# Peptides against a protein of PDB entry 4GMN, part 1

Every score and structure here is a prediction.

Target 1, 375 residues: chain A of PDB entry 4GMN
Amino acid sequence: RYANITLLALVTLASIGTDFQETLVKGNQGSRESPISAADEEWNGFDDADGDAMDVDQKSSSGEDQEEDYEEIDVKEDDEDDDDDSITSEMQADMERVVGADGTDDGDLEDLPTLRELIQTAVPQLIRLSNLPIDSDESLTIQSHALSALNNISWTISCLEFANGENANIHNAWYPTAKKIWRKTILPILEADSADLKLATQVTSLAWAVARVLHGETPTDGNPHRKFISLYHSSKQQAGGNSNSIEEPEDPFQGLGVKCIGVVGSLAHDPAPIEVNREVGVFLVTLLRQSNNVPPAEIVEALNQLFDIYGDEELACDKEVFWKDGFLKHLEEFLPKMRTLTKGIDKRTQPELRTRADEALLNLGRFVQYKKKHA
Below, numbering starts at 1 at the first letter of every chain, in headers, positions and changes, except where a header shows other numbers.
Peptide ipSAE is a variant of ipSAE made for these designs: the mean of its two directions, with the distance scale d0 fixed at 1.0 Angstrom where the peptide's residues are scored. Compare it only between designs on the same protein; published cut-offs may not carry over.
The geometry check fails a fold that doesn't show the stated peptide or that is severely misdrawn somewhere.

## One batch from the design tools (peptide; made by RFdiffusion4, then SolubleMPNN; aimed at target 1 D251; its pose is not in this set)

Design b1_p13_6_s4
Fold by OpenDDE base, seed 5:
Structure b1_p13_6_s4 (fold): chain B 375 residues (1-375), chain A 13 residues (1-13)
Amino acid sequence: as target 1 above (375 residues)
Amino acid sequence: DLEELLEELLEKL
């Protein structure tokens, strides 16, 4: 009886975290024509104003008018008014305030009562529940649901803009809680060295969400980046040996490999220790060198992480890692491989993967040109 | 009220 109430509470908290995420995505779609997925950030290289416009005279070859008769598939809009009664009026009011709020610098969420209760009341209990001794299938189920709820809440918050002091109130309220999730939930689970791939995937998803806000300020105690790199390699060895394919997630970007890359990339941002940055940078560049055996989605994520980590020349990691370890040469040598990889993705069967690979290829070309100009 | 629901759920945890 108690267990069923606890599970219902955890499922409800996980649902609330999802409904907030969906509402944020819908709210951002109203202000920008497409949700810029965290991958659709076109790396706008710094406007070096002096680029001579090479007039590439692309001769328009007149290809013939084949009128392909598009059969009008009468998709009956069954207006199933799924009254998704899940979004409370208070959640809608909090989301409207988050989208409209000029960032007050105070970590006070007085104007965001639902988000305040999630951060201050719910998350501390979820941290407690994720750390229960595993002595039964019931305690394992409670841990899994607590990690799911923490993941959904942390992902939702990580989708907010915090650059330039935006949402500073939410950032300041979340930051100490995010560090607590890292120290109390993520690190103990990573230290237990469990062979449970489901638990490893859940904790890695949560670690990515937390690290997307904390970046290089994520606690480096116990070298967690090495644990995620080890987990990446271990997951690849298991997939090659056992024909029990854990169903690769239908979404290529939801794979454990992508999640490991996202975590370690986020951990390597300034002000991370140069040794942490170097180990992560070498890992990411090594994936590009071994790209023949790496899924395209992991290559896209590894490229985006490399652009974000090494885009700023003023950072210590540019001189001490990027230039010192000769990363530019590896990126240049990878350009023709990336063009081949991207062209090999079918636009009809994998449209998202193809779009994100086309963008990562464009950004790689720009990034290599930028770094060559500033060498 | 979502706060009341959260409180009621948290009191049951």
Scores: peptide ipSAE 0.014, ipTM 0.597, DockQ to the pose 0.000
OpenDDE base, seeds 1, 2, 3, 4: peptide ipSAE 0.013, 0.013, 0.014, 0.014; ipTM 0.598, 0.595, 0.596, 0.594

## One batch from the design tools (peptide; made by RFdiffusion4, then SolubleMPNN; aimed at target 1 N151 D251; its pose is not in this set)

Design b1_p14_7_s3
Fold by OpenDDE base, seed 5:
Structure b1_p14_7_s3 (fold): chain B 375 residues (1-375), chain A 14 residues (1-14)
Amino acid sequence: as target 1 above (375 residues)
Amino acid sequence: PKPAPPAPPPRPVN
């Protein structure tokens, strides 16, 4: 009886975390439809007017347009208004305030009572539940649900903008709790060296969510980046041997490999120790060099992490790692491979993966040009 | 140019 109530409460907390994330994502999409502010015009880098008009005679091959009459199957979206009554009017009001609020610099959440109770009351209990001794299938189930709830909450908070002092109140309230999740939940599970790939996937998802807020300020005790790199390699070795492949998640970006890359990338940001940055940077560049054996989604994530880590020339890692270890050459040599990889993704069967690969290819070209100009 | 914002986070696990 108490176990079922605890499980229901954990599932409800996980759902609230999901619904809150979906609301924040929808709110951020609505703000991105605001007209491209004129500040994106300063990338005048394409105005090299070398007008060598190579007159490529496009021979008009008249292919007969067979009008295949695609019967528009009017899929009645049965708007099953699944009134997911999970969102209270108070939670909705907190979500609307988070999307609209100029963050105060104080870690006070007076205006966000639901988020305050989530961070201050619920999360400390979830941390406790995630650290129960595993002595039964019930204890394992409780741990899994506690990790799922922590994951969803941490992901939701990691979707907030914290740049330039935005949402500083939420950041300041979350930051000590995020460090506590790292030290009390993530590190002990990573140190237990469990062969459970489900548990490893859950803790890695949570670690990525936490590291997306803490970045290089994530506790470096016990070299967690090496544990996630080891987990990445171990997951690839296991997939090759047993035809009980964990069904590759339908979403290529939900794979354990992508999650490991996301964690270690986030851990390598400034002010991470330069040696942590180097080990991660070398790992990411090595994935690009081995790209023929790496899933496209992992390549996309590895590129994005490399752009975010090494995008600022004023950071110590630019001089001490990027330039010193010759990363530009590896990125430039990868450009033609990335073009081939991206073109090999079917737009019809994998539209999201193709879009993200097209963006990463565009960014790679821009990043290489940027770094060549600032050499 | 700022690279396009990093990929949307992985969806919460249901």
Scores: peptide ipSAE 0.030, ipTM 0.769, DockQ to the pose 0.587
OpenDDE base, seeds 1, 2, 3, 4: peptide ipSAE 0.026, 0.030, 0.026, 0.027; ipTM 0.754, 0.768, 0.755, 0.757; seed 3 fails the geometry check

## One batch from the design tools (peptide; made by RFdiffusion4, then SolubleMPNN; aimed at target 1 V11 T18; its pose is not in this set)

Design b1_p16_2_s4
Fold by OpenDDE base, seed 3:
Structure b1_p16_2_s4 (fold): chain B 375 residues (1-375), chain A 16 residues (1-16)
Amino acid sequence: as target 1 above (375 residues)
Amino acid sequence: MRKWLVSREELLKELE
């Protein structure tokens, strides 16, 4: 009874985190429909004149009119009014305020009561539940659901813009809690060195969500970047041996390898210690050099992380790592390989992976050209 | 970004 109530509460908290993200995405789409006045820049079509009207006469044949009488199955669209009543009026009001809030600097969530209760009341309990002694299948289930709820909340918050002091109140409220999740949930699970790939995937997903907000301010105690690099390598070794392949997630981007790259990339951002940045940068560049044995989704993520880490020439890591360790040469040498890799992805079977690879290839070309101009 | 969330369906399957 208590277990089922706890599980239901955890599922509800994880659902609230999902619904909160959905509302953020919808709200942020509505704000981008400011009518960019279509400045009709008349793209003057090139008048290429050449007129050769070759007359190819091909005559071919008369195949018959089988009128297959497709019975109009009057599929009554049952308007299932999916009253997706999942979004509470309070949560909707908090979301509208988050999308509209010119960031007041005070970490006071007075105007965001649902988000305040999630951060101040729910998350501390989820951290507690994720740290219970594992002595039963019930305690494992509770830990998994607590990690799922923490994941969804952390991912949702990581979708907010913070770069220009936007949402500063939410950032200031979340920042100490994110550090607490890192120190109390993520680090202990990583230190337990469990062979459980499900648990490793859950904690790595959570770690990425947390690190997307904390960046280089993520606690460096115990060298967590090395633990995630080790986990990356260990996951590749295990996938080759035991035929109990955890079904490779249908989405190539949901793989543990992609998540590990996302975490370590996020950890390497300024103001990360230059040696942490170097170790991560060398890891990412090494993946590109070994790309023949690396899944395309991991290559896409590794490229995006490299662009984000080394995009700013004013940062110490540009001079002390990017230029000093000769990363530009490795990126330039990877361009023809990336073109081949991207062309090898079937647009029909893997449309998203192809789109993301085409984008990463375009950005790689631009990034290499940018760095060559600033050399 | 939705992809990194544990889906409601995945959460419900773990309760069955």
Scores: peptide ipSAE 0.107, ipTM 0.739, DockQ to the pose 0.794
OpenDDE base, seeds 1, 2, 4, 5: peptide ipSAE 0.104, 0.102, 0.103, 0.103; ipTM 0.736, 0.737, 0.736, 0.736; seed 1 fails the geometry check

Design b1_p16_3_s1
Fold by OpenDDE base, seed 3:
Structure b1_p16_3_s1 (fold): chain B 375 residues (1-375), chain A 16 residues (1-16)
Amino acid sequence: as target 1 above (375 residues)
Amino acid sequence: KVEEMLELLEKAKEKK
């Protein structure tokens, strides 16, 4: 009974996080003509369509004939169109305030009571639930749902603009909580070295959402970038061996490989240690060199991460990594391969992948031209 | 919805 209520609460919190993301995307489309990078549109919540109805074979025990007169309570199907407005009017008002508010520097969420309760009350409990001892299928289910809810909340917050001091109140409230998610949920799961690819995908999705806000300020303890690079390589080895149809996500951008690239790319931003940046940059450039064996979606993500990491010439990583390790040559040598790769994507069968590959190809040409001019 | 879910989470916290 309590487990079912907790699961229902977790499913509803995960749904609320998805609905908030959709509302933020719709709200931002109305105010800023700057396309939110296609990364913000793509995280459609995990459709829990895997209702594996466990056929509980209730064995027919033969109990006796008591004719209890079931009075037909004519339950009028009042078709209450429960417009299950999953977004409360209070949540909608909070989202409208987030889109409209010039963020006051006070980390006080007084004007955002629903977001405050999500960050201060819900997230600490979700962190606790994600750290339960795994001793039953019920505890695994609770962990999965807690990770899904944390993921959806973290993604929603990662869709907010924090550049130039925008939403500083939300950033200041979220930042310590995001570090807590990283240290208490993400790192322990990564250190457990589980062969569970579902759990690895969930924790990597959450890690990407958290790292999209923390960037190079993400805790470097235990070299998490190397763990995600190792997970990337391990996932490629497993996909080749066992014909367990882990249904390749219908969306090529929802793959564990893309998520690993997104995490390590985000971790490599300034003020990340130069050696962390170098190891990630070398990993990303190596994917481009090996592009014949890499999914196109992972190449698109690896390019976007390289542009974001090395776009600023004033950063220490430009001189100490990009120029010093000769990354420009690898990008130039990749440009004709990217043209071939992008042209090979069928616009009819994979329209999104083709659009994002066309954009990444344009940006690669511009980036190479920019770096050649600033050499 | 949110408040009810927060209350359910709090009740789940007190019992463990």
Scores: peptide ipSAE 0.017, ipTM 0.571, DockQ to the pose 0.051
OpenDDE base, seeds 1, 2, 4, 5: peptide ipSAE 0.000, 0.016, 0.016, 0.017; ipTM 0.345, 0.553, 0.554, 0.562

## One batch from the design tools (peptide; made by RFdiffusion4, then SolubleMPNN; aimed at target 1 C159 F253 E352 R356; its pose is not in this set)

Design b1_p19_1_s2
Fold by OpenDDE base, seed 3:
Structure b1_p19_1_s2 (fold): chain B 375 residues (1-375), chain A 19 residues (1-19)
Amino acid sequence: as target 1 above (375 residues)
Amino acid sequence: SFLEESRRQLLRYSRSLKP
C-alpha cells in the first residue's frame, strides 16, 4: 500500500515536471514568433513536359460485390474528458506566472507556491528516496522513479531563461537545491561504479539538467567531469561487446553518449577551473578527430558544447585552452568531415538529426570564421 | 561574442524528459 502510494506520487511528480515543461515551451514559442515575413518568392511553375504514359490494358476481373451489411456499431464517442487531473489549478496558475512574469520581481517564491513546494518540500524527499540503500527490487524501483521525477523537474527548470537576471527568484531558490542534488544524489551514484547502464543513463540525464543551470559553478570536488568521460568510454565498450544491442533509443539525442557530452560540456563553462575546461575541451575535440566511429548525434552535441564553451574571447579559457591547444585547426580540419556526415543523414528517416546536423554545420562554418577574425 | 558577431542560431539542446 505505502509503496504504491509512493510510486503514484513519484509518477505524478514526474508528470507535473513534463507538463510544466510543455507549457513553458508553448509559452516561449508564442512570445518569439516574430512574424517571419514570408517573402512571396513567386515560385514560377516549372512547365513539366508531355511524357507519353503507355496504356497498360490490365483486365478487370469481375469479383462479385458481396454487400456484407456492416452493422454500424454506433461507437458512442464517450467524450472521456480525460480531465488530466495531473495539473492542479494552482500548478497551472504558477506555470502561467512563470511564462508571463516580466523578470522584474526580485521577489521570493511567494507568488509561485506550487514551485516553492516542489523545490523546498518535494525535491528534498526525492533526494532522500534516490539515496536509499538498494537491498530489494522495491528500493531499486523507488530510486528509479525518484531519479525520473528529479530529472523532469530539473530539466523543466533548466529550460527557463536566467540570463540578464531573468527569473532570478527561481534561480536563487533552485541553485542551492541543484547543488544538493549534485552532491547528495549524482556524486554518490557515480562513485558507486555500478555496471547498471539504466541507472547510469538516469543519473547522467539528471546531471545534465542540473549542470545546464550550474555550469562552471557545478561542484568540482572529486573531478566529476572525469567520471562522466570514463562513463562515456565504458558505455561504448559495453555496447560493442553485447550482441544485445540495447535498443538504441528511438531518439538518437537520448543516448548515454550524448548525455555524457552534455554534462561535461556544461561543467567546462566559465568559471570552471582551466584544467577542467582543458580536459573537457580535449575530450570534445578528440571526438571530432575520431568522428568516423562516433554517432552523429554525439558529434552535434560536442560541436554545440564547443561553441558555447569557447564562444567568448574575453574568457580565460579562450587564450589558455582554445588558442594554446590549437583547437581552431582541429575545427577547420573537421569542417569537410562534418559536411560529409551531415549529407549522409537521410532527411526522411532521421529528420530531427538531419536538421540539428545542418544547424551544427552552419554554426561550425561561422565559428571558424569568427575565430579567424579574432585570432 | 560569437553570438553577436556570427548571428549564431540559438542552440537547441536535447531534452531528456521521461514520459
Scores: peptide ipSAE 0.189, ipTM 0.785, DockQ to the pose 0.352
OpenDDE base, seeds 1, 2, 4, 5: peptide ipSAE 0.188, 0.148, 0.169, 0.174; ipTM 0.779, 0.763, 0.774, 0.778

## One batch from the design tools (peptide; made by RFdiffusion4, then SolubleMPNN; aimed at target 1 F253; its pose is not in this set)

Design b1_p22_2_s2
Fold by OpenDDE base, seed 3:
Structure b1_p22_2_s2 (fold): chain B 375 residues (1-375), chain A 22 residues (1-22)
Amino acid sequence: as target 1 above (375 residues)
Amino acid sequence: SELLEENRRRTLELQRELAKKL
């Protein structure tokens, strides 16, 4: 009975975290950027005032207007108002406030009572539940659901804009909690060295969501980047051996490999220690060199992480890692491989993967040109 | 585990191979 109530509460908290994400995404649809399309920002480099626009003269071949009379199938959207009353009027009001909130500097969530209760009351209990001794299948189930709820909440918060002091109140309230999730939930599970790939995937997803907010301020204790790099390689060894591998997620960007890259990339941002940045940067560049054996989604993620880490020439990692370890040459040598890889993705079967690969290819060209100009 | 230590070794070997090609 109590376990079923706890499980229902955890499922409800995980649902709330998803519905909250969907509502944030819908509220942010005034800017049509999905949290996936925030990675689709064309990397424009730092403002070089000499914008020599590469006029890619796409000669529009005037293909003849075949007016295919698409009969308007008047799909009556039967608005089945599935009143999925999962979003309380208070949660919806908090969402409307998050989308409209001029960031007050105080980490006080007075105006966001549901988000405050989620961060201050629910998350500490989820951290506790994720750290219970595993003594039964029931305890394992509770841990999995607690990790799922923490994941959804952390992902939702990581989709908020925190640049330029936006949502500073939410950032300031979340930041100590995110560090607590890292130290109390993520690190202990990574140290337990479990062979459970499901648990590893859940923890890595949570770690990515947390690291997307903390970046280089993520606690470096115990060299977690090396644990995720090791997990990446371990996951590849298991996938290569048994045709009964866990169903690869239908979404190529939900794979454990992508999640490992996203975590270690996020951990390598300034102000990360230069040695952490170097170890991650070399790992990412090594994936590009081995691209023939790497899934396209992992290449896309590795490129985006490299652009984000090394996009700013004022950062110590640019001089001490990017230039010192000759990364530009490897990126330039990868351009023709990336063009081949991207062209090999079928737009009909994998439209999202193709779009994100086309963008990453465009950004790679721009990034290489930028870095050559600043050499 | 031996697997984590082996994967760490492989990563460090790849890093050393990368650093030798620079």
Scores: peptide ipSAE 0.020, ipTM 0.558, DockQ to the pose 0.021
OpenDDE base, seeds 1, 2, 4, 5: peptide ipSAE 0.020, 0.020, 0.021, 0.018; ipTM 0.554, 0.554, 0.562, 0.561; seeds 2, 4 fail the geometry check

## One batch from the design tools (peptide; made by RFdiffusion4, then SolubleMPNN; aimed at target 1 D251 Q254; its pose is not in this set)

Design b1_p25_2_s2
Fold by OpenDDE base, seed 5:
Structure b1_p25_2_s2 (fold): chain B 375 residues (1-375), chain A 25 residues (1-25)
Amino acid sequence: as target 1 above (375 residues)
Amino acid sequence: MLREEARRRSLERARERFRREVEAS
């Protein structure tokens, strides 16, 4: 009885975290519809002139029009408006305020009572539930649901803008709680060295969400970046051996390898210790050098992390790691390999992976050009 | 320009990542 009520409450808290994100995404889209007049700053891309026009005479093979009479199966979309009434009017009002809130510096969530109760009351319970002794399938189920709820809440908060003093009240309320999740939930699970890849995936997702807010201020106790690098390598060794294919998630971006890259990338941001940044940077650059043996989604994530870490020339890591360890040369040498990799992704079978790879390739070219100009 | 654009893109990637984390839950 109590377990079922706890599970229902955890599922509800996980749903609430989801619904908050949708509201934040919708609210941030609505604020962009203010018509900032298209000042067509035609950024004149450099006309590289020498496209030798190979006249491929596409001989028009007149394939016969077989009118396959596609019977319009009138799939009545039963709009089951499952109005998932999970969003209380109070939660919706809190999210609308979060999207519109000119960040008052006071870590007071007086104007955000539901978010305050979520952070101050619910999250501390979820942390306790994630730390229950695992002595039954029921305790394992409770831990999994508590981790899912913490994941959704943490990801939701990680989708807020906190730079330039935006959402400072939420940041200030979340920051100590995020550190508590890290120290009380993430670290103990990582230290338990469980062979459970499902648990490892859940804790790594949560760690990524938390590290996206804490960045280099994430607690460095026990060198967590090395634990996630080790987990990355261990995950690759297990996938190669046992024909109990943990079904590689249909989404290539849901892989544990991608999540590990996301965590360590986030941990390497300023104000991370230069040695932490270096170890992560070397790991990411090494993935690019070994790209023939690395899933394309992990390459895309590794590139994005490198751009985010080393995009700021004013940071100590630019001089002390990026330039000092010669990362530009590795990125330049990788550019033609990335073009080949991206072209090798079938747009029909993996449209999203192809789109993300095309974006990462474009950004790699721009990043290399930027770094060459600022050398 | 590049820093602010990179930050915006990082945030957009986070929002996209979250959609995937939810759909997988």
Scores: peptide ipSAE 0.383, ipTM 0.891, DockQ to the pose 0.676
OpenDDE base, seeds 1, 2, 3, 4: peptide ipSAE 0.378, 0.383, 0.389, 0.382; ipTM 0.890, 0.891, 0.893, 0.892; seed 3 fails the geometry check

Design b1_p25_6_s2
Fold by OpenDDE base, seed 5:
Structure b1_p25_6_s2 (fold): chain B 375 residues (1-375), chain A 25 residues (1-25)
Amino acid sequence: as target 1 above (375 residues)
Amino acid sequence: MYQELGRLELEAQRKELEKVREELA
């Protein structure tokens, strides 16, 4: 009885986390009159202050439009009115305020009562539940659901813009809680060295969500980047052995390898210690050098992390790591391999992976050109 | 780009929660 009530409460909190994200996406789409196609989010990390737009001569090679008749698969929207009554009117109102919040408000969540209660009341309990001694299948189930709820809340908050002081009230409320999740939930689970790949995937997903807000301010105690790098390598060794492969997630970006790359990339951002940045940067560049044996989604994520980490030349890591360790040469040598990799992805079977690989290839070309101009 | 990763993660979690709800019913 009590276990079932706890499980239902955890499932409800996990659902709240997903629903918040949907509302944020809808609100951000409503403020963006045009759906900027996910393809039009070009990496804008280069302040092209100097207006020498290289006229990339679009030699329109008139490839003959083979009108492949896209049979309009009439996906009958079965309006399954799943009355997902999970979104409270109060939660909806909070999310509408978050999306509309001009970043000027004090660190008080007075106007965001549901989010305040999630951060101040729910998350501390979820942290406690995720740290219960595992002595039964019930305690393992409670931990898993507590991690799922923490994951969903953390991912939702990580989708908010915090640049330029946007959502500063939410950032200020979340930041100490995010550090608490890291120290009390993530680190203890990583230190337990469990062979449970499901638990490892859950904690790594949570770690990525938390690290996307904390970046290089993520607590460096116990060198967590090395633990995630070790987890990456361990996950590859296990996948090669037993044919009882954990069902590779249908989405190639949901793989433990991608999540590990996302975590360590986020941990390496400024103001991370230069040695942490170097170890992560070397790891990421090494994946590109070994790309023939690396899943395409992990290559895409590794590239994106490299762009974010080393996009700003004013950062200490640019001089002390990127240039000093000769990363540009490795990126330039990888360009022809990336073109081959991207072209090898079937657009029909893996459209999203192909799109993201095409974007990463484009950005790699731009990044290499930028870095050559600033050499 | 990164907001999309959050969306995809949360969509994956939603599908997992639906399965858990079905198992708990």
Scores: peptide ipSAE 0.220, ipTM 0.802, DockQ to the pose 0.845
OpenDDE base, seeds 1, 2, 3, 4: peptide ipSAE 0.218, 0.220, 0.213, 0.222; ipTM 0.803, 0.803, 0.800, 0.804; seeds 1, 2, 4 fail the geometry check

## One batch from the design tools (peptide; made by RFdiffusion4, then SolubleMPNN; aimed at target 1 W208 D251 Q254 K259; its pose is not in this set)

Design b1_p27_1_s1
Fold by OpenDDE base, seed 5:
Structure b1_p27_1_s1 (fold): chain B 375 residues (1-375), chain A 27 residues (1-27)
Amino acid sequence: as target 1 above (375 residues)
Amino acid sequence: SEFLEESRKRLLELERERFEREKEAQK
């Protein structure tokens, strides 16, 4: 009886977290580019105070590339409004306020009672349930549902803008809770070293969502970046041998490899220790060098992480890692490979992957030019 | 746990060694 009520509550919390994420994505599609498309923001470099916007003279080399008139297949999203009535009108109103409100500097979630209860009441219980001793199939099911709910909540919060003091009240409420998820849920599961790739995928997804907010302030205890790099390599070795291929998710960006890259990239941001940054940077650049054996989605994610980590020349990692370890040469040499890789992606079968690869290629060109100017 | 942590360190060392060998091969 208590187990069934707990499972129902966990499923409900997981659905609420998904619906909040969807509401944020839909709200962002209306006024701001989606947080998935925030990775699609053209990297413009750091604005030097001298506003010489690099007029990248698009010298359109007039190659007669035949505009194949791709008929816009109007994919009617059948908005099957599966009115999953799981979101209360109060939860929806809280999410609409988060999307629409300029972040008031008031550190109190007084105006966001549902989000407050989610962070202060629900998440601590989910952490407890995710850290139960696994002694039965029921305890494993409870852990999986608790991880799913924590994942959805953490992803939802990671889609909020926190730059320039936006949503500072939510950030301040979430930050200690995010560190608690990391220390009490993520680290213990990573240390248990389970051969369960499903559990590893769930914890890695959660770790990415948490690390997207904490960045280089993520607890470095036990060198978690090395655990995720090892998980990346282990996942590649297993995919080649056993026909228990965890069905590679139909979405190339939902793969365990992409998630591992996203976690370690996020962990390497300032103020991460320079040796953590170096180990991650070397891993990411090594993926680009070995790109013939790396899925395109992992290359796209590795590039975006490299841009975010090394975009700021004022950071210690620029001098001590990027320049010192000669990353620019490897990025420049990767440009022709990236062009070939991107052109090899079929726009009809993988439109999202192609778009994100085209953007990552554009950003790579800009990044290489920027770094050459600031050398 | 200690063996797995050593195995994890070796993977990072192998990545560094691959990266440095590739730098030298391109000079």
Scores: peptide ipSAE 0.040, ipTM 0.585, DockQ to the pose 0.019
OpenDDE base, seeds 1, 2, 3, 4: peptide ipSAE 0.035, 0.037, 0.025, 0.026; ipTM 0.573, 0.573, 0.579, 0.583

